# Peptides against a protein of PDB entry 2C5K: the designs that were tried, part 7

Target 1, 91 residues: chain A of PDB entry 2C5K
Amino acid sequence: EDPFQQVVKDTKEQLNRINNYITRHNTAGDDDQEEEIQDILKDVEETIVDLDRSIIVMKRDENEDVSGREAQVKNIKQQLDALKLRFDRRI

## One batch from the design tools (peptide; made by RFdiffusion4, then SolubleMPNN)

Design b1_p9_6_s2 (from b1_p9_6 with W6Y E9K)
Fold by OpenDDE base, seed 3:
Structure b1_p9_6_s2 (fold): chain B 91 residues (1-91), chain A 9 residues (1-9)
Amino acid sequence: as target 1 above (91 residues)
Amino acid sequence: SPLVEYAEK
């Protein structure tokens, strides 16, 4: 079991769930569900910070090839940014 | 959450 890959997988799945929610709710609301999504997006941002930190440690302490992991984190960042745009553009 | 799980692994 690779905890890094598990977190990447879980994060992408969470973003997909939110994306599906936005598809079903194309207008912004002011309810508990909308606040929960905002909290999840913040958690994803913090998760990305931790993923980046782990890569820094792997490069420094373990001297591992991290190019693949860096690409994965970049992809998650792009997915998050696209999702934030969809979320914020709702009226 | 995934963040908590990762930090505690």
Scores: peptide ipSAE 0.027, ipTM 0.618, DockQ to the pose 0.165
Fold by OpenDDE base, seed 5:
Structure b1_p9_6_s2 (fold): chain B 91 residues (1-91), chain A 9 residues (1-9)
Amino acid sequence: as target 1 above (91 residues)
Amino acid sequence: SPLVEYAEK
């Protein structure tokens, strides 16, 4: 088991769940679910920070090829940014 | 959250 890959997988799955919620709720609500999604998005942001730091440590301490992991994190960031835009554009 | 918890491990 690779903990880095597990975190990446879980993060992408969580973003997909939120994306599915937005599909079902195309208008901004004023309920607990909306606030929960905002909290989850912040959690994802913190997770991405941790993933980036992990990569920095791998490059520095292990001198490993991390290009694949960097690409994965970049993809998650793009997914997050797209989801934030979709979430915020709801009326 | 589980995501933060996993990242902290």
Scores: peptide ipSAE 0.030, ipTM 0.618, DockQ to the pose 0.144
Fold by OpenDDE base, seed 4:
Structure b1_p9_6_s2 (fold): chain B 91 residues (1-91), chain A 9 residues (1-9)
Amino acid sequence: as target 1 above (91 residues)
Amino acid sequence: SPLVEYAEK
């Protein structure tokens, strides 16, 4: 029900799907799926920006506990970076 | 977008 948590969940699930795709396609291709993955990775990056901004607003204006949310965003960033590394290592 | 959009507060 928490929209922040829903976005976190959806983002992690999408990264997992891409990770599974990379496992099945360990060589770089030049097809529509490869382009779609690039698009999704960019969307994830934009989503992370939005999540960070949300945390900044909560910290500044709403007096909410943000420690857990900051940790979640950090985890997503780490997951994204690891996925990018796997994606870029493909030849 | 394949991801849900999260609007800023």
Scores: peptide ipSAE 0.032, ipTM 0.625, DockQ to the pose 0.145
Fold by OpenDDE base, seed 1:
Structure b1_p9_6_s2 (fold): chain B 91 residues (1-91), chain A 9 residues (1-9)
Amino acid sequence: as target 1 above (91 residues)
Amino acid sequence: SPLVEYAEK
């Protein structure tokens, strides 16, 4: 298994879990679960930074075609941004 | 977190 692909998969699954939570909790709460979601979102942001850095290293050291991986990271960023928008717009 | 830990491996 490619560890890059596993991280991508795990990240998308975590974002999906949060998205499902928002669906069930369309109003903003002030409990431990809301704080945990904020922490997870920050962890996802750091994971994306690491994925981007990995791509930079692969382009430099391996000189392989990373277009597919760049597209995957772009997709995760879009998913994260959409989720943040849903999370922040709750009343 | 598990995601960060996995990415650092």
Scores: peptide ipSAE 0.029, ipTM 0.614, DockQ to the pose 0.145

Design b1_p9_6_s3 (from b1_p9_6 with W6Y E9S)
Fold by OpenDDE base, seed 5:
Structure b1_p9_6_s3 (fold): chain B 91 residues (1-91), chain A 9 residues (1-9)
Amino acid sequence: as target 1 above (91 residues)
Amino acid sequence: SPLVEYAES
């Protein structure tokens, strides 16, 4: 069990769920679900910050090779940014 | 969940 990998997995799955929601709701609504999506996106942003901080600690204190983890976080950031754009472009 | 835990930290 690797908690870092589990968080990465859960984050990507959550973003995929939101992406699927947008597919089914390609017109911006004004309901509780839209607000919940915004809250989840904010939670994902905070999670990414924590993942970055954990990598900094690993590099500083444990002197581990973190290249793979850095690439994973970069990928999640790209996925988040793409999803935000898709979400905001809805009319 | 780990995601919620990280978001709340």
Scores: peptide ipSAE 0.026, ipTM 0.628, DockQ to the pose 0.104
Fold by OpenDDE base, seed 1:
Order: structure tokens, then sequence, then C-alpha cells
Structure b1_p9_6_s3 (fold): chain B 91 residues (1-91), chain A 9 residues (1-9)
């Protein structure tokens, strides 16, 4: 059990679900699902902030794999940025 | 389906 890895996994799964939704709904809507996606994207942004803060704390322990976790967060940020672009540019 | 909140454990 690793809560950091679990959060990373859950975050990536949420982003993947939204990405699949966009694929099925390539035109912007105005329903509850669109609002829910907006809320989830905001939650992901806050989660990334928390993950970064967690890494700062982990850097105080030389036994932690900080580089690996930094790479994971970087990957999530890239995934989020790509998803936000797809979501926002729908017509 | 809200995102699971990060918490230390």
Amino acid sequence: as target 1 above (91 residues)
Amino acid sequence: SPLVEYAES
C-alpha cells in the first residue's frame, strides 16, 4: 500500500475517463455531465498541488524515490494539459 | 464520480 501511488493511479484513471467522454462527445454540451467534468478537472489540479507538496516533504528523506515520483507527477501534468486542451477547444 | 482525496496514511 502506497497512498501516493494510489492517488496517482486514481488521477490518471479519472483523466482517462474524461478523455474517453470527450471522444464520445466531441461537441461541447451544456448539461450536468459537462459541469461534473469541470469539477473533476479542478479537483485534479488541486490533487497535483498536493502531490507536489508531498514530494517536497519526501525530499527530506534520502531513502525516498523522489525522482520517480517527480516523473509521475510530470506525466500527470502533461496528461491534464492535453485533456484540458481537448475539452476547451470543442465546438 | 469525484476524485479520491489525497491523504497521508
Scores: peptide ipSAE 0.033, ipTM 0.622, DockQ to the pose 0.118
Fold by OpenDDE base, seed 4:
Structure b1_p9_6_s3 (fold): chain B 91 residues (1-91), chain A 9 residues (1-9)
Amino acid sequence: as target 1 above (91 residues)
Amino acid sequence: SPLVEYAES
């Protein structure tokens, strides 16, 4: 597995862990875990930026086929947005 | 849990 795919995998796994946490903690709390989740979500956002940048470089400098990678990043963005919605809708 | 970080390795 190449570094790009490894990052995609790690990102999706992290989002899944948070999703599972939200399932177990359906109410927002003033907890260290809540702050950690916010930090992870922010890191995921930055990771997505880096993945997008890498795709731009691959298209421009290496002329690689990036269609599959673009679809993967799109999927991660969708997963992140769905998770944010679940996280923010907690009371 | 470890934070997500983009790396080339």
Scores: peptide ipSAE 0.037, ipTM 0.623, DockQ to the pose 0.099
Fold by OpenDDE base, seed 2:
Structure b1_p9_6_s3 (fold): chain B 91 residues (1-91), chain A 9 residues (1-9)
Amino acid sequence: as target 1 above (91 residues)
Amino acid sequence: SPLVEYAES
C-alpha cells in the first residue's frame, strides 16, 4: 500500500471512530476518554500538515500530478472540521 | 496516539 494512501485511510478511520464516540456521548465530560479525543484531533491536524507538505514537495520536486491527493486531503480537512463542530458544541 | 505518522519516504 502507498504510504500516503495508508495514512489517509487511517486518518479517516480515526475520525470515523471519534464521530461514533460523539454519537454515543453527546454531552461533554471530563473523562480521560474526552482528553484522548482532543489529543487525537490534534494529531490529525499535524498529520494533515504533513500530508500537505508532501504534496508541495511532489509538485515542486517530482512534477507529479497531485490533483487526486489534494482532493483527498481536502476531504479529510472537511471531515475534521465537521467533527470539531460536533465535538465542541456538546453541552 | 494510535494515529500513523506520515513520512515522505
Scores: peptide ipSAE 0.033, ipTM 0.620, DockQ to the pose 0.138

Design b1_p9_6_s4 (from b1_p9_6, 3 letters changed)
Fold by OpenDDE base, seed 4:
Structure b1_p9_6_s4 (fold): chain B 91 residues (1-91), chain A 9 residues (1-9)
Amino acid sequence: as target 1 above (91 residues)
Amino acid sequence: SPLVEYALS
């Protein structure tokens, strides 16, 4: 597995962990865990930025896996957005 | 972190 795929995998796993946390904590809290979740979400956002940038570079190099990678990043963005919505909807 | 891992790989 190449570095790009590893990052995609790790990112999705982080989002899944947060999703599981929300399942167990359906009420918004004000503790270190909640703050850590916010930090991780920001890290994911930055990771997505870097993944997008890498794809732009790959396109210039005629990388045959660009389409697949674009789809993967799109999926991560969708997962992030859905998770943010779920996280923010908590009371 | 994924970011660091990607940057260093």
Scores: peptide ipSAE 0.045, ipTM 0.656, DockQ to the pose 0.164
Fold by OpenDDE base, seed 5:
Structure b1_p9_6_s4 (fold): chain B 91 residues (1-91), chain A 9 residues (1-9)
Amino acid sequence: as target 1 above (91 residues)
Amino acid sequence: SPLVEYALS
């Protein structure tokens, strides 16, 4: 198992769970679940930083093709940004 | 990162 791919998978699944929660809770609340979502979003942001740093290390090997991994991280960033927008737009 | 730490453990 590739740890990088596992982290990517887990991150995307977590964002999907939050997206589904927002769908079920289209108005902003002030409960434990809302606070937990904020915490998870921050965890995802830090995870993306770590993934990017991992790619930087891999790029130091001239034989490594990191294009696929860069595309994966870019996709996660886009997913995160879209989810943040949905979360913040709630009234 | 919690997710990275989990994967490395």
Scores: peptide ipSAE 0.031, ipTM 0.650, DockQ to the pose 0.182
Fold by OpenDDE base, seed 2:
Structure b1_p9_6_s4 (fold): chain B 91 residues (1-91), chain A 9 residues (1-9)
Amino acid sequence: as target 1 above (91 residues)
Amino acid sequence: SPLVEYALS
């Protein structure tokens, strides 16, 4: 299996889990779960950085068509941004 | 990142 695609899949699934959590917990709290969500969001941000770097390498070294992968990363970034907005706007 | 490390393992 393509590790790039696996990371994309896992990242999107994790963001979906957080999105579902926010739906069930629409108020901010000082719960351990809230801190865990923050940690996961930071992990996702770092993962996106790694994905972007991998695409740069593919463009440079492998001369591979990366348009599809770029679109996937863009989608993840959009999903992350939307999730952050939901998370941060909670009272 | 943990996700990347998991996929590469």
Scores: peptide ipSAE 0.031, ipTM 0.651, DockQ to the pose 0.178
Fold by OpenDDE base, seed 3:
Parts: C-alpha cells; structure tokens; sequence
Structure b1_p9_6_s4 (fold): chain B 91 residues (1-91), chain A 9 residues (1-9)
C-alpha cells in the first residue's frame, strides 16, 4: 500500500469515528472522552501538515504530478472543518 | 472506547 494513501484512509476513518461519537453525544460534556476527541483533532491537524509537506517535497524534488493528492488533502481539510463545527456547536 | 481503540498517533 502507498503510505500516503494509507494515512489518508486512516485519517478519514478517524474523523468518521468522531463524527459518529458526536451523533450519539449531541450535548457537550466535560469528561475524558471529550478531551480525547480534542487530542485526536489536534493529531489530525498535524497529520494534514505532514501530508502537505510531503506534497511540497514531491513537487520540488521529484517533480511529480500531485494534483490528485492535493485534492485528497483538500477533502480531508473540509471534512475536519465540518467536524469541528459540529463539535463546537454542541451545548 | 472506540476512540481509544484507534488513534492516528
């Protein structure tokens, strides 16, 4: 498996798991699970940074066509932003 | 929990 694609897949699956949690917990809580979600969201943000950096390196050093990978990262960013909105809007 | 069972880090 392509490591880039594996990271993309794992990231999307993790965001889906959090989305499912929010669906079952539509009221903001003050427990360990809420804190864990915040930590995972930060991990996802750092993962996206790493994906972006890898694309920059591929464009610069390997001169590869990265348009498809850029589109994938854009999609993950949109998924993350939508999830953050759902998470933060809970009361 | 399901969140603990899978982590990106």
Amino acid sequence: as target 1 above (91 residues)
Amino acid sequence: SPLVEYALS
Scores: peptide ipSAE 0.043, ipTM 0.666, DockQ to the pose 0.042

Design b1_p9_7_s1 (from b1_p9_7, 4 letters changed)
Fold by OpenDDE base, seed 5:
Parts: C-alpha cells; structure tokens; sequence
Structure b1_p9_7_s1 (fold): chain B 91 residues (1-91), chain A 9 residues (1-9)
C-alpha cells in the first residue's frame, strides 16, 4: 500500500461525489448538506497542503523523483478549483 | 491522513 496514492485516490473520489451532488442540486439551497460540502472542500484543501508537504519531505529526505506525484497533486488542485467555481456560481 | 503518516507508512 502506498499511502500517498491512497490519499490521492480518496480525494479524487470525494471531489467526484461533490461534483455529482452539484449536478443533482444545481441551485444553492439552505440545506445542511450545503454547509457539509463547504466543510468537505476545506478538508480537501488541507489534504492538498499535506500532500504538497509530503512531496517536499520526499524531495529533501529521500532524494526520489517526485515529478509524478507533483503532477497528481496539480491535477487534484485543478479539479478542486473547477469544483469550487461550479459550486459557488449556483444561484 | 497526516504528512507523517504519508511519509512513514
């Protein structure tokens, strides 16, 4: 088990679930779920920070090629940013 | 999962 890859996978799956929620809820509601989605998005942001920090540590301490991991984190950041835009522009 | 868990596990 590679815990980095597991976190990446779990994060992408979580973002996909939120994306599916937005598809079903194209208008902003006052539901408790809307606040939960905001909390999840914040948790994903924190997870991305942790992933970035782990890459910094790997580059410094293990001297491994992390270019693939950096690309994965970049992809998650792009997915998060797109999802935030989609979530926020709902009326 | 924390940075420590990602690096050490």
Amino acid sequence: as target 1 above (91 residues)
Amino acid sequence: MTVTEIVLE
Scores: peptide ipSAE 0.021, ipTM 0.600, DockQ to the pose 0.490
Fold by OpenDDE base, seed 4:
Structure b1_p9_7_s1 (fold): chain B 91 residues (1-91), chain A 9 residues (1-9)
Amino acid sequence: as target 1 above (91 residues)
Amino acid sequence: MTVTEIVLE
């Protein structure tokens, strides 16, 4: 598995873990775990930025077909956005 | 993993 796919996989797995946490904790807490989730969400956001940058570089410098990679990043963005909405709707 | 590491696949 290439490094890009590994990052995509790891990111999706992390989002799934958070989604599972939200399922078990449907009310917002004020504990270290809630803060850790916020930190992870920020890290995922930065990871997506890095993935986008890598695609830009691959398109520009290597002239690779990145259509599949663009679709994967779009999917991760959608997953992140959906998770953020779920996280924020907790009382 | 850095952007560079991803690009260098």
Scores: peptide ipSAE 0.021, ipTM 0.615, DockQ to the pose 0.430
Fold by OpenDDE base, seed 1:
Structure b1_p9_7_s1 (fold): chain B 91 residues (1-91), chain A 9 residues (1-9)
Amino acid sequence: as target 1 above (91 residues)
Amino acid sequence: MTVTEIVLE
């Protein structure tokens, strides 16, 4: 098992769960669940920073191709940005 | 949940 891939997988699953929540709750709530989602989104941002840092370390190993991992992180960033936009634009 | 927490799962 590759810990990097596990983190990527779990992050995408977490974002998917939030996306499903937004689908069921298309209006902004003012409850503990809305605050929890904001906390999770912040945790995902921190996770992405850690993933980027890990790639920087991997780039020091000349035997590793990091292009695939960079593409994965880019995809997660795009998913996060789309989700934030959807979350924030709720009335 | 941090990278560390996820890796420990």
Scores: peptide ipSAE 0.021, ipTM 0.560, DockQ to the pose 0.177
Fold by OpenDDE base, seed 2:
Order: sequence, then C-alpha cells, then structure tokens
Structure b1_p9_7_s1 (fold): chain B 91 residues (1-91), chain A 9 residues (1-9)
Amino acid sequence: as target 1 above (91 residues)
Amino acid sequence: MTVTEIVLE
C-alpha cells in the first residue's frame, strides 16, 4: 500500500479509538490517562505536519496531482479538531 | 478500552 495512505488510515483509526474512549469516559480520568491521551494527540499533530510537508514536496518536486491528498489531510485535521473539543469539554 | 491499549495498538 501507498505509505501516505497507510499513515492517513492509521491516524484516522487512532483518532477513532480515542474518540470511542472519550465516549465511554466522559469525565476527566486520572492525570496519567489524560497525559497519555494528550501525548497521542500531540503525535497526531506532528503526523499531520509531516503529511502537509510531504504534499508540498509532491506538488513542487514531483508535479503530482495532490488534490486528493490535500482533501484527506484536511479531513484528518477536522477530525482532530473535533476530538480536541470533546476532550477539553470533559468534566 | 484503556489508554494503554490505544497507545499499544
């Protein structure tokens, strides 16, 4: 499989898992669990930065059509933002 | 599901 698509897929699955966890645990848990989720969210943010950079390189150096990839990254950003809102609103 | 399971999966 295309490594870009694999990263996108894995990132979305990771966000879905966290989203499901938050659904089951709608109260702020122990500090250790909260920190671990925050670390994962940070890792996702860094992954998105890397995906964006890869798209810039593909567009500039490889002259590839990146419209589909840009849409995928945009979707992941939206998913991350929605998840952050859910995470932060927990009591 | 635990946070640990999310990290390790």
Scores: peptide ipSAE 0.037, ipTM 0.667, DockQ to the pose 0.036

Design b1_p9_7_s3 (from b1_p9_7, 7 letters changed)
Fold by OpenDDE base, seed 1:
Parts: structure tokens; C-alpha cells; sequence
Structure b1_p9_7_s3 (fold): chain B 91 residues (1-91), chain A 9 residues (1-9)
């Protein structure tokens, strides 16, 4: 498994953990974990930017296989957007 | 190291 796939895997796992937290905490809280989750969401956004940049570089290298990578990033973006909506809509 | 550096290394 290459570094790109490892980052994708780690990112999805982070989002899943946050999603599970929201399930257990359907009401917005004011504890340290709420702030930590906000920080993690921001980190994920930056990670997605980095993933996109890596794809741009790979597209310039005809020896690299970019098949499926753009779709993977799209999937992560969709997962992030859904999670943000769920997190922000809590009362 | 940034994520970008890890992926592109």
C-alpha cells in the first residue's frame, strides 16, 4: 500500500470515529472533545487539499497510475461534508 | 513532515 492509500485510509477512519462520537453525543456540548473534533475536521480539510495536490503531481507523471484516486478523494469530500452537516445541526 | 511530503516522497 502506497502513502496515498494510507492517508486515505487514516482520513476515513478519523471521520468514522467522529461520526460515531456524534451518534453518542447528539446534543452539542462544550467540553474539550467538541473543540478537538473541530480541530480534527480542519485537519481533514487540509489533508484533502494535500491529497488533491498529490493527484495533480501524479497526473504530470505518465508512469503513475491515477485511476480511482480522484474518485477516492471525492468520496472523502462527500463524507466530510455529510459529517460537517451532522455536527453543525446539533442543538 | 507534511502529508504532502509523505505522499510525494
Amino acid sequence: as target 1 above (91 residues)
Amino acid sequence: MSVTEIILS
Scores: peptide ipSAE 0.053, ipTM 0.722, DockQ to the pose 0.486
Fold by OpenDDE base, seed 3:
Structure b1_p9_7_s3 (fold): chain B 91 residues (1-91), chain A 9 residues (1-9)
Amino acid sequence: as target 1 above (91 residues)
Amino acid sequence: MSVTEIILS
């Protein structure tokens, strides 16, 4: 499989798991739990940066059509933003 | 707790 697609898949699964956690924990947990979720969210952000960089390289060095990949990364960013909003709104 | 344990709790 394309490693780019594997990373996209794994990232979406991570976001889905966190989303399910928030659904089950509509109020903020203890500080340790909240910090660990924040760490995962930061890891996802760094992964998105890596995905963006890979797209830049594909466009520059390999002259590939990356429109589909750009759309995928945009979708993941939207998912992340929505999830962060849900997470931060908890009391 | 592991991250997995927290998410699945």
Scores: peptide ipSAE 0.035, ipTM 0.659, DockQ to the pose 0.028
Fold by OpenDDE base, seed 2:
Structure b1_p9_7_s3 (fold): chain B 91 residues (1-91), chain A 9 residues (1-9)
Amino acid sequence: as target 1 above (91 residues)
Amino acid sequence: MSVTEIILS
C-alpha cells in the first residue's frame, strides 16, 4: 500500500471522528476531552505539513505527477478548516 | 476517553 494514501485516509478518518464529537458537544469546555480534541487538530495540521513536503519532494526529486496528491491534500485542508470553524465557534 | 480512544473509535 502507498503510505501517502494511508496517511490521507487516516487523517480524514480522524477529522470525521472529531466532527462527530463536535456534533455531540455543541458547548465549548463542557467536556474533559476538549483539550485532547485541540491536540488532535494540531497533530492533523502537522500531518498536512508533512504531506505537503512529501509532494514537493516527489515533484522535485522524482519528477512524478503529483496533481492527484495535491488535490487530496487540498481536500484535507478544506475539511480541517471547516472543522476548526465549527469547533471555534462553539460557545 | 483517552486520545487513543478518540482516534481509534
Scores: peptide ipSAE 0.032, ipTM 0.635, DockQ to the pose 0.038
Fold by OpenDDE base, seed 5:
Structure b1_p9_7_s3 (fold): chain B 91 residues (1-91), chain A 9 residues (1-9)
Amino acid sequence: as target 1 above (91 residues)
Amino acid sequence: MSVTEIILS
């Protein structure tokens, strides 16, 4: 298995689980897990940074088309941004 | 529920 693809898969699964949490907890601060969710969101953000950096290295050092990987990272960023907005707009 | 449980559930 491609480790890049494994990280992408795991990240998307984490975002999906957080999305489900928000669905079950539509008010901010009503559960002790709120801080844990924020920590996971931050971890996902850092993972995306690492994925981006890996693509930069591949573009520099390898003669390989990285457009597919760039599209995958863009998709994850969009998922994260939408999820953060949903999380932050809870009352 | 721990962070681990959230990730693994």
Scores: peptide ipSAE 0.030, ipTM 0.623, DockQ to the pose 0.037

Design b1_p9_8_s1 (from b1_p9_8 with W6Y E9K)
Fold by OpenDDE base, seed 3:
Structure b1_p9_8_s1 (fold): chain B 91 residues (1-91), chain A 9 residues (1-9)
Amino acid sequence: as target 1 above (91 residues)
Amino acid sequence: SPLVEYAEK
């Protein structure tokens, strides 16, 4: 079991769930569900910070090839940014 | 959450 890959997988799945929610709710609301999504997006941002930190440690302490992991984190960042745009553009 | 799980692994 690779905890890094598990977190990447879980994060992408969470973003997909939110994306599906936005598809079903194309207008912004002011309810508990909308606040929960905002909290999840913040958690994803913090998760990305931790993923980046782990890569820094792997490069420094373990001297591992991290190019693949860096690409994965970049992809998650792009997915998050696209999702934030969809979320914020709702009226 | 995934963040908590990762930090505690």
Scores: peptide ipSAE 0.027, ipTM 0.618, DockQ to the pose 0.163
Fold by OpenDDE base, seed 1:
Structure b1_p9_8_s1 (fold): chain B 91 residues (1-91), chain A 9 residues (1-9)
Amino acid sequence: as target 1 above (91 residues)
Amino acid sequence: SPLVEYAEK
């Protein structure tokens, strides 16, 4: 298994879990679960930074075609941004 | 977190 692909998969699954939570909790709460979601979102942001850095290293050291991986990271960023928008717009 | 830990491996 490619560890890059596993991280991508795990990240998308975590974002999906949060998205499902928002669906069930369309109003903003002030409990431990809301704080945990904020922490997870920050962890996802750091994971994306690491994925981007990995791509930079692969382009430099391996000189392989990373277009597919760049597209995957772009997709995760879009998913994260959409989720943040849903999370922040709750009343 | 598990995601960060996995990415650092």
Scores: peptide ipSAE 0.029, ipTM 0.614, DockQ to the pose 0.144
Fold by OpenDDE base, seed 4:
Structure b1_p9_8_s1 (fold): chain B 91 residues (1-91), chain A 9 residues (1-9)
Amino acid sequence: as target 1 above (91 residues)
Amino acid sequence: SPLVEYAEK
């Protein structure tokens, strides 16, 4: 029900799907799926920006506990970076 | 977008 948590969940699930795709396609291709993955990775990056901004607003204006949310965003960033590394290592 | 959009507060 928490929209922040829903976005976190959806983002992690999408990264997992891409990770599974990379496992099945360990060589770089030049097809529509490869382009779609690039698009999704960019969307994830934009989503992370939005999540960070949300945390900044909560910290500044709403007096909410943000420690857990900051940790979640950090985890997503780490997951994204690891996925990018796997994606870029493909030849 | 394949991801849900999260609007800023």
Scores: peptide ipSAE 0.032, ipTM 0.625, DockQ to the pose 0.144
Fold by OpenDDE base, seed 5:
Structure b1_p9_8_s1 (fold): chain B 91 residues (1-91), chain A 9 residues (1-9)
Amino acid sequence: as target 1 above (91 residues)
Amino acid sequence: SPLVEYAEK
């Protein structure tokens, strides 16, 4: 088991769940679910920070090829940014 | 959250 890959997988799955919620709720609500999604998005942001730091440590301490992991994190960031835009554009 | 918890491990 690779903990880095597990975190990446879980993060992408969580973003997909939120994306599915937005599909079902195309208008901004004023309920607990909306606030929960905002909290989850912040959690994802913190997770991405941790993933980036992990990569920095791998490059520095292990001198490993991390290009694949960097690409994965970049993809998650793009997914997050797209989801934030979709979430915020709801009326 | 589980995501933060996993990242902290």
Scores: peptide ipSAE 0.030, ipTM 0.618, DockQ to the pose 0.143

Design b1_p9_8_s2 (from b1_p9_8 with W6Y E9S)
Fold by OpenDDE base, seed 5:
Structure b1_p9_8_s2 (fold): chain B 91 residues (1-91), chain A 9 residues (1-9)
Amino acid sequence: as target 1 above (91 residues)
Amino acid sequence: SPLVEYAES
């Protein structure tokens, strides 16, 4: 069990769920679900910050090779940014 | 969940 990998997995799955929601709701609504999506996106942003901080600690204190983890976080950031754009472009 | 835990930290 690797908690870092589990968080990465859960984050990507959550973003995929939101992406699927947008597919089914390609017109911006004004309901509780839209607000919940915004809250989840904010939670994902905070999670990414924590993942970055954990990598900094690993590099500083444990002197581990973190290249793979850095690439994973970069990928999640790209996925988040793409999803935000898709979400905001809805009319 | 780990995601919620990280978001709340």
Scores: peptide ipSAE 0.026, ipTM 0.628, DockQ to the pose 0.103
Fold by OpenDDE base, seed 1:
Order: structure tokens, then sequence, then C-alpha cells
Structure b1_p9_8_s2 (fold): chain B 91 residues (1-91), chain A 9 residues (1-9)
């Protein structure tokens, strides 16, 4: 059990679900699902902030794999940025 | 389906 890895996994799964939704709904809507996606994207942004803060704390322990976790967060940020672009540019 | 909140454990 690793809560950091679990959060990373859950975050990536949420982003993947939204990405699949966009694929099925390539035109912007105005329903509850669109609002829910907006809320989830905001939650992901806050989660990334928390993950970064967690890494700062982990850097105080030389036994932690900080580089690996930094790479994971970087990957999530890239995934989020790509998803936000797809979501926002729908017509 | 809200995102699971990060918490230390």
Amino acid sequence: as target 1 above (91 residues)
Amino acid sequence: SPLVEYAES
C-alpha cells in the first residue's frame, strides 16, 4: 500500500475517463455531465498541488524515490494539459 | 464520480 501511488493511479484513471467522454462527445454540451467534468478537472489540479507538496516533504528523506515520483507527477501534468486542451477547444 | 482525496496514511 502506497497512498501516493494510489492517488496517482486514481488521477490518471479519472483523466482517462474524461478523455474517453470527450471522444464520445466531441461537441461541447451544456448539461450536468459537462459541469461534473469541470469539477473533476479542478479537483485534479488541486490533487497535483498536493502531490507536489508531498514530494517536497519526501525530499527530506534520502531513502525516498523522489525522482520517480517527480516523473509521475510530470506525466500527470502533461496528461491534464492535453485533456484540458481537448475539452476547451470543442465546438 | 469525484476524485479520491489525497491523504497521508
Scores: peptide ipSAE 0.033, ipTM 0.622, DockQ to the pose 0.117
Fold by OpenDDE base, seed 2:
Structure b1_p9_8_s2 (fold): chain B 91 residues (1-91), chain A 9 residues (1-9)
Amino acid sequence: as target 1 above (91 residues)
Amino acid sequence: SPLVEYAES
C-alpha cells in the first residue's frame, strides 16, 4: 500500500471512530476518554500538515500530478472540521 | 496516539 494512501485511510478511520464516540456521548465530560479525543484531533491536524507538505514537495520536486491527493486531503480537512463542530458544541 | 505518522519516504 502507498504510504500516503495508508495514512489517509487511517486518518479517516480515526475520525470515523471519534464521530461514533460523539454519537454515543453527546454531552461533554471530563473523562480521560474526552482528553484522548482532543489529543487525537490534534494529531490529525499535524498529520494533515504533513500530508500537505508532501504534496508541495511532489509538485515542486517530482512534477507529479497531485490533483487526486489534494482532493483527498481536502476531504479529510472537511471531515475534521465537521467533527470539531460536533465535538465542541456538546453541552 | 494510535494515529500513523506520515513520512515522505
Scores: peptide ipSAE 0.033, ipTM 0.620, DockQ to the pose 0.137
Fold by OpenDDE base, seed 4:
Structure b1_p9_8_s2 (fold): chain B 91 residues (1-91), chain A 9 residues (1-9)
Amino acid sequence: as target 1 above (91 residues)
Amino acid sequence: SPLVEYAES
């Protein structure tokens, strides 16, 4: 597995862990875990930026086929947005 | 849990 795919995998796994946490903690709390989740979500956002940048470089400098990678990043963005919605809708 | 970080390795 190449570094790009490894990052995609790690990102999706992290989002899944948070999703599972939200399932177990359906109410927002003033907890260290809540702050950690916010930090992870922010890191995921930055990771997505880096993945997008890498795709731009691959298209421009290496002329690689990036269609599959673009679809993967799109999927991660969708997963992140769905998770944010679940996280923010907690009371 | 470890934070997500983009790396080339």
Scores: peptide ipSAE 0.037, ipTM 0.623, DockQ to the pose 0.098

